# Ledger of designs, part 178: peptides against a protein of PDB entry 6D0Y

Target 1, 225 residues: chain A of PDB entry 6D0Y
Amino acid sequence: ETEDHLESLICKVGEKSACSLESNLEGLAGVLEADLPNYKSKILRLLCTVARLLPEKLTIYTTLVGLLNARNYNFGGEFVEAMIRQLKESLKANNYNEAVYLVRFLSDLVNCHVIAAPSMVAMFENFVSVTQEEDVPQVRRDWYVYAFLSSLPWVGKELYEKKDAEMDRIFANTESYLKRRQKTHVPMLQVWTADKPHPQEEYLDCLWAQIQKLKKDRWQERHIL

## One batch from the design tools (peptide; made by RFdiffusion4, then SolubleMPNN)

Design b2_p26_4_s1 (from b2_p26_4, 13 letters changed)
Fold by OpenDDE base, seed 3:
Structure b2_p26_4_s1 (fold): chain B 225 residues (1-225), chain A 26 residues (1-26)
Amino acid sequence: as target 1 above (225 residues)
Amino acid sequence: SSAEKFVEEFLKEIAKAEEERKALEE
């Protein structure tokens, strides 16, 4: 297929079709694999771009990457590398919205067998460990806790199935921090920006409660239509 | 795995970045 056609296919995957999403993803993975010898760099760039720009298709693209990783392990690794680099750049640039999204994306890649569960646990341990440091502003501590908790809907089940003891330790540390942190009133409608990176404190407490409930329910979400 | 290698690199770099940030704030 032509380069332009590949771009169209990648961008449109998950849209209405006569075929199932799963079938379409398998088909696309096959097409992309076949074209890697000629268009590897372009395909990699396209996938990274759409993954970042289309958050509504997070699970679609993580699944696609999972399928590609199964077909071409090296390509999967290069993709993960690119996403991690982007996460680092986002953090350095104080782009907290992009950063937290990328953490969620990486989290869902665990479900797609692209990233190992122990590695994701290690990442979360690193995040939560920031809460134990005295010379770190609370705003930063809060953000790392937020990044951790907000990613659990995507990966909590998998991590507890494989690393329950480690996850329990992370939860205990998180709970301890949330209890001792200072609470101030922050508007709930506050938009995350470089100038206002602090999560809504009420939201963080609410998020914790929701995650605790999700954990109690064995990570099974209720369907609300 | 290759993915594991990149995750390990990330963890190292984020730790370094935090240290640098702390140093600037002190």
Scores: peptide ipSAE 0.022, ipTM 0.530, DockQ to the pose 0.012; fails the geometry check
Fold by OpenDDE base, seed 4:
Structure b2_p26_4_s1 (fold): chain B 225 residues (1-225), chain A 26 residues (1-26)
Amino acid sequence: as target 1 above (225 residues)
Amino acid sequence: SSAEKFVEEFLKEIAKAEEERKALEE
């Protein structure tokens, strides 16, 4: 198989096929695994690229990575590391839209057994810990809280099932921050953009309320976020 | 930066978790 062929397979997965999506993903995972000895770096780059550029296929690619990770755990780790590096770069570049998407992607990787629940909890602990740091702009604090809360629909159930005490602590810290932070009125109609990483006050409070409800409902979505 | 610190700490935790998993599998 050529590099072009691999790229085509990776990019086209999830498209209309005579076979089930699950079957196609299993097949592709097998193909990729077989080619890792020769094309690991290329495959890694391709997966990172499509994961970032095709958000509409988030669950497809998280599942694919999950399947591949089951076959080659080391590769799964390398993929996660690459995605974390990308998250770092996105944050450095103030690309908050990409950054939050990457957090969601990583969150869903927990469901795919690529990232361990404790690791994800640690990530969120780190996010929320930013709110406790001195000399940190509130916009950054708010963003990390936003990134955390907005990712919970994807991973909250799993994390509470495995790390309920730790999650409760994170929630308590989040609640404490939301109560004590400076509040500036921002119109709700403001669109989230990379240039405007600060979520609306009302939106963040609303999001918190929605997440609280979701938690109460045992993470079964009953509302549209 | 706070962002860099976060990423670094997260990477450390991932590495730790991976090591722990490997240790359990051995």
Scores: peptide ipSAE 0.027, ipTM 0.584, DockQ to the pose 0.017; fails the geometry check
Fold by OpenDDE base, seed 1:
Structure b2_p26_4_s1 (fold): chain B 225 residues (1-225), chain A 26 residues (1-26)
Amino acid sequence: as target 1 above (225 residues)
Amino acid sequence: SSAEKFVEEFLKEIAKAEEERKALEE
């Protein structure tokens, strides 16, 4: 298969077909696996690109990567590394919208058995640890808390099932921070922009309340975040 | 930066998890 053909297949996966989505993903994973010897770099780039540019297909591509990872663990690892690098670059570029999305994507990769639960817990521990940093703007602390909380709908259930004690600690630390942080009253309806990494006070508190409710409801998602 | 530290630590944890998994499979 040509590189152009691979691009087409990857971009169009999940579209209406006579076959089930699961079947199509399995088939595509097989095709991609077969072409890895010749087009690994291209496939990696394509998957990273579509993962970033097509957020509406998040679960499709995480599932696809999960299937590929099951077939070729090394490839899965390389993909994760690429996504982590992209996250790093997004943070450096102050592209916080992309960064938070990437965290969500990585979170869902836990469900697809690409990233181990302990690793994701460690990531969130690192996020929440920013709240304890001295001589940093509160906006930075708030953002990492936001990134953590906003990702829990995708992975909270899995993490609590496997690492409940660790997650409880993270939650306790988060709660403590939210209680003690300085609050700036900003209109709730203000649109969050990429240039403003600081989650609004009311939004962050609201998000916390929503996540607490979600946790109470055993992570059965009923909220649109 | 804390962001860079986060990325580094996360990668280390992934690597550790992989090693542990491989060890269990051997």
Scores: peptide ipSAE 0.028, ipTM 0.612, DockQ to the pose 0.017; fails the geometry check
Fold by OpenDDE base, seed 2:
Structure b2_p26_4_s1 (fold): chain B 225 residues (1-225), chain A 26 residues (1-26)
Amino acid sequence: as target 1 above (225 residues)
Amino acid sequence: SSAEKFVEEFLKEIAKAEEERKALEE
């Protein structure tokens, strides 16, 4: 396979095909594995890029990475490292939209057996620990809570199955923070803008309520018609 | 920043898990 061909394959995976998505992903994983000796860096860059730029294909690419990780564990690790580095860079650059997406992506990698549940729990513990930081803006605290809560639809079930006690602690800390944080008197009718690193208080409270309901429903999402 | 620290710690944990897995496979 040529580099250009690999790029095409990676970018187009999940498109309409006579074969099942699972079959296509397995096939692509095989192709990529075979080409790792010659094109590891290119493949790594491509996967990182499409993972970041095509959020609509989140589960496709996490699954693909999961398959690759099963074939080549070292590559899976390198991919995770690259994504974590990107998360770091996003946070440094105050690109909060990308950062929260990356956290979601990493969260779904837990389901794909690329990232261990304890590692993700540790990340979330660190996020929620920001709420305990002194002399920092509330917006910082709010964002990390938002990042945590926003990722739970992807990984909450898995984390509670494996680390229920730790997750309960994180939830308790989150709840405590939400109760004690200062609420700005902002009308609920204000539209939440995705470009704001600080989610509206009403949105955060709403998200918390939604997550609590999801938890109560044992992490089974209900489709609203 | 604290955020950077969190990410670094996460990387360390991932690395540790990888080493443990490798050790079990050998």
Scores: peptide ipSAE 0.026, ipTM 0.581, DockQ to the pose 0.017; fails the geometry check

Design b2_p26_4_s2 (from b2_p26_4, 15 letters changed)
Fold by OpenDDE base, seed 5:
Structure b2_p26_4_s2 (fold): chain B 225 residues (1-225), chain A 26 residues (1-26)
Amino acid sequence: as target 1 above (225 residues)
Amino acid sequence: SSAEKYVEEFLKKWAEEEEKKKKALE
């Protein structure tokens, strides 16, 4: 395959086809695997790009990466490292919209057997630990809680199955923080701004309630969140 | 920044877990 053709294949996966999505993903994974010796860097960059720019295809690309990781374990690792670097850069640049999406993407990679559950638990422990830092503004604390909670629809079931005790501690800390935090009203449009990544008061509480409901329902989604 | 620190800590943990998985496959 040519480099330009690889771009087309990666960008168009999941679009209307006569074949099943699963079949298409398996096929694409095979093509990409075969081309890794010649186009590894290009494929890596393309996957990182589409993962970031096409949030509507989150599960498609996480699944694809999962399939690739199963075929080439080293490549899967390189991809995760690249995504984590991007998350770091997004956080550094105060691009909270991209950052939270990347956290969700990484979360779903746990389901795809790319990231181990303990690693994701560690990330969330670190996120929630920000709420305990005295020198961190509440806006930042709220964002990390938001990033954690908003990612649980993608990974909560898996994490509770494997790390229930640790997750319970994280939930307890989260609940404690939500009860003691100062509630402020921030326009919803400001949630994703670089200067004000503070979720709406009612929204964060609503999100917490929704996650509690999911947890109670054993992470069986009744409605699309 | 605190954010950068936590990302680095995640990477460390991730690498450790990945190493365990590699050993399990050998």
Scores: peptide ipSAE 0.111, ipTM 0.715, DockQ to the pose 0.017
Fold by OpenDDE base, seed 2:
Structure b2_p26_4_s2 (fold): chain B 225 residues (1-225), chain A 26 residues (1-26)
Amino acid sequence: as target 1 above (225 residues)
Amino acid sequence: SSAEKYVEEFLKKWAEEEEKKKKALE
């Protein structure tokens, strides 16, 4: 495969085909694996790019990475490292929209057996622990709670199956924070931007309610989507 | 930044878990 062809294959995966999506992903994973010796860097960059820029294909690319990770564990690790580095950069740059999406992407990688559940739990523990920090403005506290809650549709089931006690603690801390935080009434019309990381009060409360319902419904998305 | 430390801690935990997986496959 040529580099240009690899780009096409990666970008177009999941489009209509005579074959099943699973078959196509398995095939692509095989192609990519075979080309890693020659094009590892290129493939890594391409996967990172599409993972970041094509949110509509989140589950497609997490699945692809999962399949590839099963074939080449080292590459899977390098991909995760790259995504985490990107998350770090997004957070530093106050790119909250990208950051939260990356957290969701990483969350779904848990389902694809690329990231271990305990690692993701640890991340969420750290996020929620920000709510207890005095030197952090409420805007940041709210965002970390938002990042946690908004990622649960992708990984909540898996995390509760493996780390229920830890998750319950995180939920309790989250609930406590939401009850005690200073509620600022911000118009619902504001969109998340880099300069406006603060989730609207109504949205956070709504999200919390939705997540509580999702949890009650055993993390079946059909109940809230 | 506070955000950076959380990501770094995640990396640490992730690396630990991945190492466990590698050992299990050997």
Scores: peptide ipSAE 0.244, ipTM 0.782, DockQ to the pose 0.017; fails the geometry check
Fold by OpenDDE base, seed 1:
Structure b2_p26_4_s2 (fold): chain B 225 residues (1-225), chain A 26 residues (1-26)
Amino acid sequence: as target 1 above (225 residues)
Amino acid sequence: SSAEKYVEEFLKKWAEEEEKKKKALE
């Protein structure tokens, strides 16, 4: 395959086809694997770009990466490294919308057997630990809790199956924080910005209630969160 | 796994950067 053709294949995956999505993804994974010796850097860059910029295709690209990782573990690792670097950069730049999406993407990679459950648990432990810092603005603490809770629909089941004790500790710390945090009136039309990465107060409490119900329902999703 | 290795490295570096931000707010 030519370099330009690879771009087309990666960008158009998931579009209407005579074949099933699963068959198309398996086929594309095979094509990409075969071209890694010559186009690894290009393929890596393309996958990182579409993974970051096309949130509507999250499960398509996480599945594709899962298939590629099963074929080539080294490439899977390099992809995760690149995505982790991007998350770091987004956090440094206070791009919280991109950052939370990247956390969700990484969360779904656990389901695709690309990232180990213990690593994701460690990430969430670090996020929730920010709530214990007194010299950090509440708006920032709230965002890390939001990033954690909003990612659980994608990975909560897997993490509780493998790391239930650790997850219970994280939940206890989260609950404690939500009870003690200051409740402030946030403008209804407030947009996530670099200076104000603050979810609506009512939304964060509502999200917590939804996640608690999801947990009670054994992580069987019955409604769209 | 190879992926797990990079995640752990991120966590370490991320924690260091968060500490720097904390100090800047003091």
Scores: peptide ipSAE 0.085, ipTM 0.583, DockQ to the pose 0.013
Fold by OpenDDE base, seed 4:
Structure b2_p26_4_s2 (fold): chain B 225 residues (1-225), chain A 26 residues (1-26)
Amino acid sequence: as target 1 above (225 residues)
Amino acid sequence: SSAEKYVEEFLKKWAEEEEKKKKALE
């Protein structure tokens, strides 16, 4: 395979085909695995790029990475490392839109058996622990809660199946924070931007209620949040 | 797992960075 061909294959996966998506992903995983000895760095970079820049294909690329991880265990780790590094950079740069998307992407990687449930629980514990810090602006505390809650549609079921006690603690801490935090109401719902990381009070409370309902429904999502 | 190792390392580094940010705001 040429580098250009690999790029084309990775970028176009999930497009209309005579074969099923699952079959195409399995095939692509096989091709990429075979080319790792020669094009590991290129493949890694390409996957990181499409994972970040093509949010409409989130589940496609998480599944692809899952398949690759099953074939090459170490490559999955390197990919996660790269994504984690990107998350760190986005957080440092206060790019909250990219950061929350990366958290969702990583969350779905748990379903794809790339990231262990305990690790994701630990990540969420760390996020929610920010709410307990004294000298942290509420805007940051709210964002970490948002990042946690907004990722649960992708991973909540898996985490509660494997780490129910830990998740209950995180939920309790989240609930306590939401009850005690300062309320701020804005007449119009604002779109999330890198410079506007603070969710509206009503939005966070609404999201919390929706997640509680989702949990009650055993994480079976029947509507778009 | 290999992936878990990277996440754990991130969490450690992330926590350190968050602590630095906290101190910078004090």
Scores: peptide ipSAE 0.051, ipTM 0.571, DockQ to the pose 0.013

Design b2_p26_4_s3 (from b2_p26_4, 13 letters changed)
Fold by OpenDDE base, seed 2:
Structure b2_p26_4_s3 (fold): chain B 225 residues (1-225), chain A 26 residues (1-26)
Amino acid sequence: as target 1 above (225 residues)
Amino acid sequence: SSAEKYVKEFLEKVAKEEEEKKKLEE
């Protein structure tokens, strides 16, 4: 069945081929677009599944979604909706590792012209605004900062090119929070578990330093990725 | 864009959820 074949095509994209990756992605986008009238729901589910389960292919699938979005913006929107819903569910289920990855995925969708830069900035503003709420546990506040900072390698350049003033404000607020938050000296080597939603103090401070360096280096990822 | 619409909706949901959590934690 065509439906089963679609799963194979989507899962195997990016594997060794005689053609360029770009050509393969364009070809796949064409195939998927043609099948949307009959298999939209299936294609949507497949893309969401591989997107969240194959972190190593993040840029491949964001690019694919970008190509599809260029052809059918409605589908792109539905995909984003599904990913956002998954993000919400991950947060609700305390699956913070998946949640942060989903934020990164959404961040890279900005580069693929699926999500507008201002919308991503607004998301990060919302994340960092949580740090201003005293009635929110620091564990959760720390995670939102982590989610923001850890996504910047993928989208920081684009956001600063379009919304530099807003980004600077977010950075200032982040820095302020990091300075005033309660210090919990937990070794950075501690294993991340589902019951530990917040990054360790040392790791968060280290990440902040790395991101500052990345920013200084005009978002060249050579020292982080 | 359609994507932007969903991002906006997400932000609204996040805000609402945060408010609800605050109420429950008090």
Scores: peptide ipSAE 0.024, ipTM 0.468, DockQ to the pose 0.012
Fold by OpenDDE base, seed 1:
Structure b2_p26_4_s3 (fold): chain B 225 residues (1-225), chain A 26 residues (1-26)
Amino acid sequence: as target 1 above (225 residues)
Amino acid sequence: SSAEKYVKEFLEKVAKEEEEKKKLEE
């Protein structure tokens, strides 16, 4: 395969095909593995790009990375490092929409056995610790809490099964913050509209209530919705 | 293959859960 062809294959995976999605993903993982010796940097960049820009294909690409990690463990580690760097850059550039998608992507990588549960817990501990920084604007503190809570539907079950004590500490800190924060308009959370369920609640408070219920139901969404 | 089985099981599970998660956040 050529470098230009790799871009096409990665971008078009999951589109209509004569073969099953499973077969296509397995085939693509094989192609990418074979080309790592020559095009590792390009493949890393391409996968990071589609992870950021194609959120509708999140499951496809997390699965693909999971397959690649199973074939080449070193590549999996390098990919995660690249994603963390990209997350830092997105936050530095105040691109919060991109950043939250990256956090959700990384969260789902725990389910794909690419990221260990303790590592994800450490990331969330770091996020929630920002709420204790007084020199940080509340809008930024709110975003880190949002990024944490909104990622739990993807990874909360796994993290509580393996790190329940640590997760409970994070939840306690989150609850404490939500009780003391000012409940004013938050520009980063403009996805909240008055026509949504529970329009009388602030978005973060509403999300918190939903996550608490999800936790009580042992992360079984079918019992909540 | 074992990888194909893994992908299939994962996609079936996540496809259902992802839709439910989106509804929960909306």
Scores: peptide ipSAE 0.019, ipTM 0.361, DockQ to the pose 0.035
Fold by OpenDDE base, seed 4:
Structure b2_p26_4_s3 (fold): chain B 225 residues (1-225), chain A 26 residues (1-26)
Amino acid sequence: as target 1 above (225 residues)
Amino acid sequence: SSAEKYVKEFLEKVAKEEEEKKKLEE
């Protein structure tokens, strides 16, 4: 297959088809696997691009990567590395919207068996540990907590099933931070932007409450603000 | 930055786990 054809296949996956989405994803994974020897770098770049730029297809592409990883374990690792590098760059550039999306994407990759649960727990431990650093502005501390909490709808169940004790510690630390952080009320809900990475107090507290409820409900799918 | 540090640590952990997985599968 040509590179253009691969791009088309990857970009258009999930569109209307006579076949089920699952079958299309499996088929595409097979095609991509077969072409890895010749187009590995291109496929990697394409997947990273669509993973970053098409948030509406998050679960489609995490599933695709999961399927591909099952066929080629090395590729999954390389993809994760690329995504982590992108996360690093996003954080460096203060692109908090992209960064949080990448965290959610990575979180869902745990469900797709691309990222091990312990690795994701470690990532969240690191995120929450930022709250203990006095040299870090609260705006950034709040963001890390937000990134953690807002990702739990995707991965909380899996992490608690496998690492409940560690997750409880993270939750305890999060709760402690939320209680002691500076309270800031904003009259209007604001859209997240690179220039406004600070979660509103009310939103963060609301999110915490929602996540607590989700946890109590044994991570049954619920509407999250 | 703290962000870079934590991302780096995560990456290292992922890499280590992947390496261990590869060893087990070989």
Scores: peptide ipSAE 0.025, ipTM 0.474, DockQ to the pose 0.017; fails the geometry check
Fold by OpenDDE base, seed 5:
Structure b2_p26_4_s3 (fold): chain B 225 residues (1-225), chain A 26 residues (1-26)
Amino acid sequence: as target 1 above (225 residues)
Amino acid sequence: SSAEKYVKEFLEKVAKEEEEKKKLEE
């Protein structure tokens, strides 16, 4: 297959088809695996691109990456590395909308057996540790907490099952921070920008409450957050 | 900030560790 064809296949996966989504994903994974020897770099770039540009297909692409990782472990690792680099660049560019989405994407990759649960826990520990840094503006601290909490719907169950003690510590630190932080009120509908990379107080507190409830319900979602 | 830099570096480290882990499993 040609590189252009690969782009089309990757971009269109999950669209209306006569076949099941699962079948389509397996099929695409097979095609991509077969083409890795010739087009690994292209496939890697394409997957990173669609992961960033098509947030509505998060679970589709995480699943696809999971399938590819199962077939080619080296590729899975390279993909994660590429995504982390992209996250770094997003943070550097103050693109907090993209950054938080990438964190969610990485979180769901744990469920797809691409990222190990302990590694994700360590990542979140590091995120929440930012709240302890005095030289970091609260707006940044709030963002890291938001990034952590907003990712838990995707990975909280898995992390708590495997690392409950560590997760409890992270939760305790998060709660402590939320109680002691300065209150900031911003319109709820405000979009994250480079200048305003944090949710309003009400939203963050609301999110915390929702996550606490989700945790109480053993991570069984009744409604998608 | 120093913390943000540390987070970025840590994330890169985690990614590399994951990559190495997967390579070892193959």
Scores: peptide ipSAE 0.020, ipTM 0.448, DockQ to the pose 0.017

